# Peptides against a protein of PDB entry 9IZ0, part 179

Target 1, 345 residues: chain A of PDB entry 9IZ0
Amino acid sequence: ITCLGSNGHTYKQLVKGGNDDLRQDAVMEQVFEQVNGFLRSYRKTSQRNLSMRTYKVIPLALKTGVIEWVQDTIPLGEYLDSAHKVYHPKEWSLSTCRKLIAEKQMEDLETRLKVYDLVCRHYRPVFRHFFLESYADPVQWFTTQTNYARSTAVASVLGHVLGLGDRHGQNILIDKTSGEVIHIDLGIAFEQGKKLPVPECVPFRLTRDVVDGMGITGVEGVFRRCMEFTLETLRREEDSLLSVLEVLRYDPLFSWLISPLRRMKKQKMQLENFNQPESGNITTDASRDPKIQRNNVSGESEAERAILKVRQKLSSTLSVEASVGELIRIAQDPSYLALMFCGWS

## One batch from the design tools (peptide; made by RFdiffusion4, then SolubleMPNN)

Design b2_p19_3_s4 (from b2_p19_3, 14 letters changed)
Fold by OpenDDE base, seed 5:
Structure b2_p19_3_s4 (fold): chain B 345 residues (1-345), chain A 19 residues (1-19)
Amino acid sequence: as target 1 above (345 residues)
Amino acid sequence: MGAIKEAEELAKRREELLK
């Protein structure tokens, strides 16, 4: 829809309807705004303008709402598929790579690693070209690549701490003006991504293309240091962050669990991404809403477990540097990436 | 403690899957 603002400007907005609970997205955006307050208050993060990019979500009903249309953005996965065809026209298609990984999904880890390494040799990173194409001025190129590394670092720490799932290339937007990342579709949080048909085994997305966008230093320098400063800020503000999450414990509308419908939809999308999109309007008559008797007792116990996991991730048992080093290592480990639906790009 | 225990438990599950 297009809305006329009180300032006389027209704003494009996305109306999302169906089975997705936009209240989850709206709540996560509120948590991000509080975290952005902490990042602005702390000298090490404020001096670098570290923030989680946010967007406005207005839930209108249980399954319907309005989302801000983020202007001048592209999905990471859309750019990567297009750029790979241009820069590596003799390499394998994304569909070929996906097919080979899926054909081995039920095999042992050793077989899955061999197929992952084969795919990686036939599908090289291209995301560095986004910055080279978009920014002819060297100062603008360096600034936008720095903004990308900074925003990816904030999103990686916060995504790990909050247990954000479903971080595929279509749920990560790139701002074409600033180079910053915008995370969308936030309805899989608090490690519910481990309950997907293909479990998410990495703390955040740090694939070869995500690293290629950071330039010659890769994960070293700007990205690592910004992760460290972000985690240091979140550890300092642990009680403030936990207090924000505890308010959500008392929201009867907030879901600490992935809905069965959302799980089924994600399963179907994972399967349909293997078959050509025949434009079949499957009007699935969603009329059988099983009365989810939300046993209030089950919701409180899941909220408590989620908050406890956040506290455990903020633990000062390891240094900030050691914690970030381990997160980066795990996020890049081929033996986790080989288990993902698209861990090579 | 929890992330190390989960990494150790994941490492143990890896060792059990590699046996």
Scores: peptide ipSAE 0.000, ipTM 0.295, DockQ to the pose 0.041
Fold by OpenDDE base, seed 2:
Structure b2_p19_3_s4 (fold): chain B 345 residues (1-345), chain A 19 residues (1-19)
Amino acid sequence: as target 1 above (345 residues)
Amino acid sequence: MGAIKEAEELAKRREELLK
């Protein structure tokens, strides 16, 4: 829809109708706004304009809401599929890669690693080209690539700390103007991604294409340093962040657990992405809601466990540099990426 | 103290958006 604001500006908005509980997204965006407050308060993060890019989510009902249309964006996965066809037309299609990974999903780790390495040899990174083709001016190119590395660093730390799941290429937008990343579909948080049919085993998305977008330095320099400054800020504001999360414990509308419906929808989308390689159409099919009585006692125990895990991730037992180094290592480890739905790109 | 108040205000704004 297009809305005319009271300021005379026209705003494009996405109306989501169907079975999507936008309350989770709205809550996570509010947590990101609070974290952005912390990032602005500290000199090391404010001097670099470090922030999680946010968007407005207005839940209108249990199954309907309005999402801000983030203008001038493209899904990372949409760009990468298109760019790979242009820059590597003799390599395997994304569909071929997905099929091979799917066919070996039930095999041992050694077999899955061999298939992952095979896919990686036939599907090379291309995301550097986003910056080279979009920005002819060298200053704009450098600025946008720097903004990409900074925003990806913030999102990676927050994604780890809050246990954000379902970070596939369609849930990560790239701002074509700034080069910044925008994370969408935030309804899998607090490590509920580990409960998906394909368990998430990386702390955040740091695939070969995500790294290729950082340019010649890769994860070294801007990305690593911005992760360190972000984690340093979150450790200093631990009590403040935990206090924000404790309020969510008492929110009857917040679900610390992935809903069975959302799990089934994600399972169906994973299976459809294995069987139908080319249909990017998000068809919202309205399957019937069984009234599962939420046992309130299970929600409070899961909230407590989630908050405890956030506290553990903010622990100062390791230096900021050591913690970031280990997170970067795990996020790039082929033994984890080979287990993912799309770990090669 | 400030963060708790901000979080309470955040919860309250969310209840208002869901009414």
Scores: peptide ipSAE 0.000, ipTM 0.196, DockQ to the pose 0.017; fails the geometry check
Fold by OpenDDE base, seed 1:
Structure b2_p19_3_s4 (fold): chain B 345 residues (1-345), chain A 19 residues (1-19)
Amino acid sequence: as target 1 above (345 residues)
Amino acid sequence: MGAIKEAEELAKRREELLK
């Protein structure tokens, strides 16, 4: 829809209806705005204009809401698929890579690592070209690439701390004007991504293309330092952040658990992204509801576990530098990336 | 050894489908 604002400007808005609960997105955006307050208050982060890019979410009903249309953006995955076809037309298609990884999904780690390495050799990074194509002026190029590395660093720390899941290339937008990242579809948080049919094993998305966008220094520069400053800020504001999360513990509208229906929907979307539609009438006999024993783990016990995990991730047991170093190592580890549905790009 | 050969054969079949 297009709305006329009181300022005389027209705003495009996305009306989302169906089975997606926008209340989770709205709550996570509120948490991000509080974190942005902390980042503005701390000198090291404020001097670098570090922020999590946010968008407006207005839940209208249980399954319906209005989302701000983020103008001048492109999904990272859409850019990468298009750019890879242009820059590497002789390499494997994204569909070929996906099929090869899916065919070996049930195999041992050694087999999956070999398949991942082969896919990586036949699908090279291209995300550096986004900045080279979009910004002819060297100052704009450097500024936007720096903004990308900064925003990715903030999103990586915050995504790890809050346990944001489903961080695939379609859920990460790139702002074509600033180079900043915008994370969307925030309904998988507090490590509920580990409960997906393909478990998320990385703390945040730091694939080869995500690194390629950082330029010649990769992770060893603006990105690492901005992760360190962001984590230092979140550790300083631990009590403030935990207090915001404790309010959510008592929100009857906030779901600390991914719903079985949402898991099944994400499973189907993951499988459909692997299967080209062979028109086989698989009569899904919906009758095998796996008796997932509803261990009625009270929503309160899951909230308490979620908050405890946030506190553990903010622990000062390791230095900021050591903690960030380990997070970067794990996020780039082929042994984890080979387990993902799209860890190569 | 077997899993490398299978992955290499699978890769080769994919390259042949792209020609």
Scores: peptide ipSAE 0.008, ipTM 0.466, DockQ to the pose 0.032
Fold by OpenDDE base, seed 4:
Structure b2_p19_3_s4 (fold): chain B 345 residues (1-345), chain A 19 residues (1-19)
Amino acid sequence: as target 1 above (345 residues)
Amino acid sequence: MGAIKEAEELAKRREELLK
């Protein structure tokens, strides 16, 4: 929809309807705005304009809401699929790569690593071309690539600390003007991604294409340093961040658990990407809410475990540099990426 | 070695079927 503001400007908005609860996204965006406050208050992060890019989410009902239309963006996965066809027209299609990885999902780690390496050899990184195509001026190219590395670093630390899941290429937008990343569909948080049919084993998305966008230095430079400054800020503001999360503990609208419906929807989308759409209108009459015995694992006990896990991730037991180094290592480890739904790009 | 060759052949056949 397009709305006329009281200021006379027109605003494009996305009306989302269906079974997605936008309250989770709205709450996570509020947490990001608080974190952006901490990043602005700390000299090392403010000097670099470090922020998590946010968007406005207005939940209207349990299943409907309005989302700010993020102008001049493209999903990372959409760009990568198009760019691979242009730059590597003799390499494997994304669908071929996905099918090979899926067919080996039940195999041992050694077999999965061999298939992952094979896919990686036949589907090479291309994300550097986004910056080369979009920015003819060398200063703009360098600035936007720097903004990309900075925003990715903030999102990586914050995504790890909050346990943000479902970070596939369609849930990461690239701003075509600034080069910054914008994370969308925030309803899998607090390590609930580990409860998906394909468990998320990486702390954040740091695939070969995500690294290729950082240019010749890869993770070594702007990205690593901005992760360090972001983690240093979050450790400094631990009590403030935990206080924000404690407010959410008492929010009856916030779900600390992935809903069975959302899990099933993710499972179905993972399967439909592999099977031809039998156009069977399975009107899953969602009216039969199976009385899944809510094993009354009290929502409070899950919130407490989530907050405890955030505190553990902010622990100063390791230096900031050592902690960031280990996170970067794990996020790039083929033994974890080979287990992911799309770990090669 | 065998599983890699099978995966390469399977991928190649699938690309030929998708063209």
Scores: peptide ipSAE 0.020, ipTM 0.567, DockQ to the pose 0.034

Design b2_p19_4_s1 (from b2_p19_4, 9 letters changed)
Fold by OpenDDE base, seed 4:
Structure b2_p19_4_s1 (fold): chain B 345 residues (1-345), chain A 19 residues (1-19)
Amino acid sequence: as target 1 above (345 residues)
Amino acid sequence: EKELEEKRRKLVEELERLA
């Protein structure tokens, strides 16, 4: 839809209907706006214009909301699938790679590492081509690639600290004008991604294609330094950030736990994306949601645990450099990426 | 193309120190 604002500007909006609770997204966007305030106030982050890209989310009902239409964007996964067909037409298809990983999902780590390595050899990174294709001018190319590395660094730190899950290539948009990343579908937070059928094992998405987009230095340079400055800012503003999260503890619209319905929906989408035949029995259990009295006591304990985990991630026990170094190492570790839904791209 | 890539590389190496 297109709305005319009281300011005379026209805004494109996406009406999202169905079973998606946009309240989680709206709350996470509010947290990002507060964090963007901290990033603007701190010299090392403000000088680099570091921010989490946000979009307006207005939840209208349990199943309906309005989202700001982010213009001039493409899903990372859509670009990568298209670019792999162009630049590597003799390599394996994304569907072939997904199938091989899925066939070994129940195997040991050694077997999963072997299949991950095999997939990686037949599906090479291409995301550098996004910047090379879009920007003939060297200054525009460099500026956009730098904006991408900076934006990805902020999103990586925030994604780790807030425990954002479900960071697949369709939930990460690339702004074609700025090169910045825009994270969407924020309803898996506070490490609830570990409760998915394929558990999330990495702190943020730092796959080979995500790194290839950073250019010749990869993670070394702009990305690492911007992660360090972002984490330094969040550690400095720990009490302010925790105070924002404490307000969410009392928001009746916010859920600190992944809903059974959302878990089942993500399970179905994972099975479909792996081309695994639906074992016909998954449809029958949706009607036996026991009336688990959501004892309010369980929700408060989960919020407290989530906030405690955020505080733990902001701990100054390690230097900023050591903490960022370890996060980058874990996010790129084949032993974790081989366990992921799509760790190769 | 190759000259543009080399200009890009030098610009990266210099400006990434400032970024």
Scores: peptide ipSAE 0.042, ipTM 0.700, DockQ to the pose 0.014
Fold by OpenDDE base, seed 2:
Structure b2_p19_4_s1 (fold): chain B 345 residues (1-345), chain A 19 residues (1-19)
Amino acid sequence: as target 1 above (345 residues)
Amino acid sequence: EKELEEKRRKLVEELERLA
């Protein structure tokens, strides 16, 4: 829909209807706005204009809401699929890569690592080309690539601390004007991504294409330093951040758990993305309801566990540099990426 | 090409130290 604002400007908005609860997205956006307040208040982050890009979410009912349409954006996965066909037309298709990874999903780590390496050799990074194509001016090119590395660093720290899940290439938008990343579909938080059919094993998305977009320095330039400054800010503001999360403990509308319905929907989407079948009627016999023991773990007990995990991630036991170094290492580790749905791109 | 890439590398390294 298009709405006319009181300022006379027209705003495009996405009306989302169906089975998606936008209340989780709205709450996470409120947390990001509070964190952006901390980033503006701390000298090292404020001087670099570090922020999490936010968008407006207005939940209207249990399953309907209005989302701000982020103008001049493209999903990372859409750009990468297009660019890979242009720059590497002799390499494997994304569907071929997905098939090979899926065929080995039940195999040991050694076998999965061999297939991951094979896929990586036949599907090379291309995301550097986004900046090289879009910005002919060297100053604009450098500024936009720097904004990308900065915004990715903030999103990586926040994504780890808040345990954001489902960070696939369709849930990460690139702003074509600024180079900043916009994270969407925030309904998997507080490490609930570990409960997906393909568990999330990395703290944030730092795949080869995500790194390729940072340019020649990769993770060892702007990205690492901006992660360090962001984590230093969040450690300083730990009590303030925890106080924001404690308000959510008492929100009866916030779900600390992934719903069974959302889990099934994500399972179906993962299966459909692994299986591009030729047109065959797979009757999904929906009859095996696994008796998920409804352990009536009160929503309060899950909130307390989530807040405790946030506190643990903000611990000053390790230096900021050591903590960021370990996060970057884990996020790029083939032993984790080989287990992911799309860890090669 | 290689000389332009090396100039870009040096410029990026210097600008990233300032960022």
Scores: peptide ipSAE 0.039, ipTM 0.659, DockQ to the pose 0.014
Fold by OpenDDE base, seed 1:
Structure b2_p19_4_s1 (fold): chain B 345 residues (1-345), chain A 19 residues (1-19)
Amino acid sequence: as target 1 above (345 residues)
Amino acid sequence: EKELEEKRRKLVEELERLA
């Protein structure tokens, strides 16, 4: 839909219809706006214009809402699939890599690491080319690459602290104008990604292509420093951030748990991305609803656990540098990346 | 080659400190 704004500008809006509760996205965007307030209040973050990129979400009903169409963006996964075919036409396809990882999903860690390493050798990083091909001016190239590293650092810290899940390449947009990342589909938060059929084991997405976009210094340049400044700011504003999350505890519209329907939808999407379209009528008899005992863990008890986990992640027990160093190490560890749906790119 | 990469790295690290 195209709407005329009160400012006389026409805005494209995505009307999302379907089982996705846009209330989760809208609430998470409100948390990001508050965090952006904290980042603007501190010199180290404000001087670097550090922010989580936000988009406007207006929930209209249980299954309908208006999302701001983020103009001039591309999904990271769409760019990477296209660029890999251009720069490495003799390497394996994304579908071949996915198949090999899927075939070993039930195997031991040693077998999964061997397959992950094999896939990595036949699917090399290309994301540096986004900046090199899009920006002919050296100043624009450097500025956009810096903006990418900065925005990825903010999103990585905040994504870890809030336990954002489902951070695959289709849920991360790249702004083609600024180089900044925009995270979408925010309805898997507070470590609910660990309850997916393929559990999320990393604190944030820091795959080889995510690092390749940071340029020659990789994680050791702008990215690490901006993670440190972001975490320092969030630790200083711990009480303010927790107060924002406590308001959500009393929001009857906010779900601290992944819905069974959303879990099943994500499971189906993961399985469909593994199955080539062989023409087999798999009548998935939906009749085996596993009686997952809904332990009536009150929504309050899950909210309390989530808030406690946020507080634990903001703990000053380790220095900012040590905490960021450990997060970067875990996010790049092959032992975790080999367990992901797409940990190689 | 390695010396040129190290010079590029140092220059980028310096630019990134100013950024």
Scores: peptide ipSAE 0.062, ipTM 0.683, DockQ to the pose 0.015
Fold by OpenDDE base, seed 5:
Structure b2_p19_4_s1 (fold): chain B 345 residues (1-345), chain A 19 residues (1-19)
Amino acid sequence: as target 1 above (345 residues)
Amino acid sequence: EKELEEKRRKLVEELERLA
């Protein structure tokens, strides 16, 4: 929908209907706005303008709402697929890489690592070209690359702490003006990504292309330092963050669990990305309602476990530097990335 | 070439430290 504002500006809005509960996204955006308050209050983060980029979500009903259209953005995965065809036209297609990884999904770790390494050799990073081509001015190039590394660091720490899942290249937008990342589709949080058909094993997305966009220093420059400052801020504001999450514990509208419908939709999207469009009318007779054994694991017990995990991730048992170092290590570890749906790019 | 790339890396690291 396109709306004319009272200011004479035209706003594009995305109306979602049917199966997506936008209440989860609206709540996560509210948590991000509170965290942005903490980042603005702390000197080390405020001087760097560190923030999680947010967008407006207005839930209208149980399955419908309005999302602000983020202007001047591109999905990371859309850019990477297009750029890879330009810079590496002799390398494997994304579909070929996906197929090879899936064919080995049920194999042992050693076999999956061999296929992951093979895919990595035939699909090289290209995301540095986003900055090199989009910004002809050296100051604008450096500024946007820095903004990308900063925003990715904030999103990585916050995404880990809140246990954000489903962080694939279509759920990460790049702002073409600022270079900042914008995370969308926030309905998989509090480690519910581990309950997906392909479990998420990394704390955040730090694939080779995500690193290639940081430039020559990769993770060892702005990114690492901004992760450290962000984690230091969140540790300082632990009680404030936990208080925000405790308000959500008693919200009857907030779901601490991935909905069965969302899980099925993600499973279908994972399977459809493997099926070339053979025009076969598979009338999947959706009529067998699997008896959802409502194991009444009270929403309270899941909320309590989620809050406990947030507290554990904010623990000061390790230094900020050691904690960030371990997160970066795990997020880049081939033994985890080889288990992911798309860990090579 | 290698020396120029090392000089470039150090310059970027310094700029990133200031940013």
Scores: peptide ipSAE 0.048, ipTM 0.656, DockQ to the pose 0.015

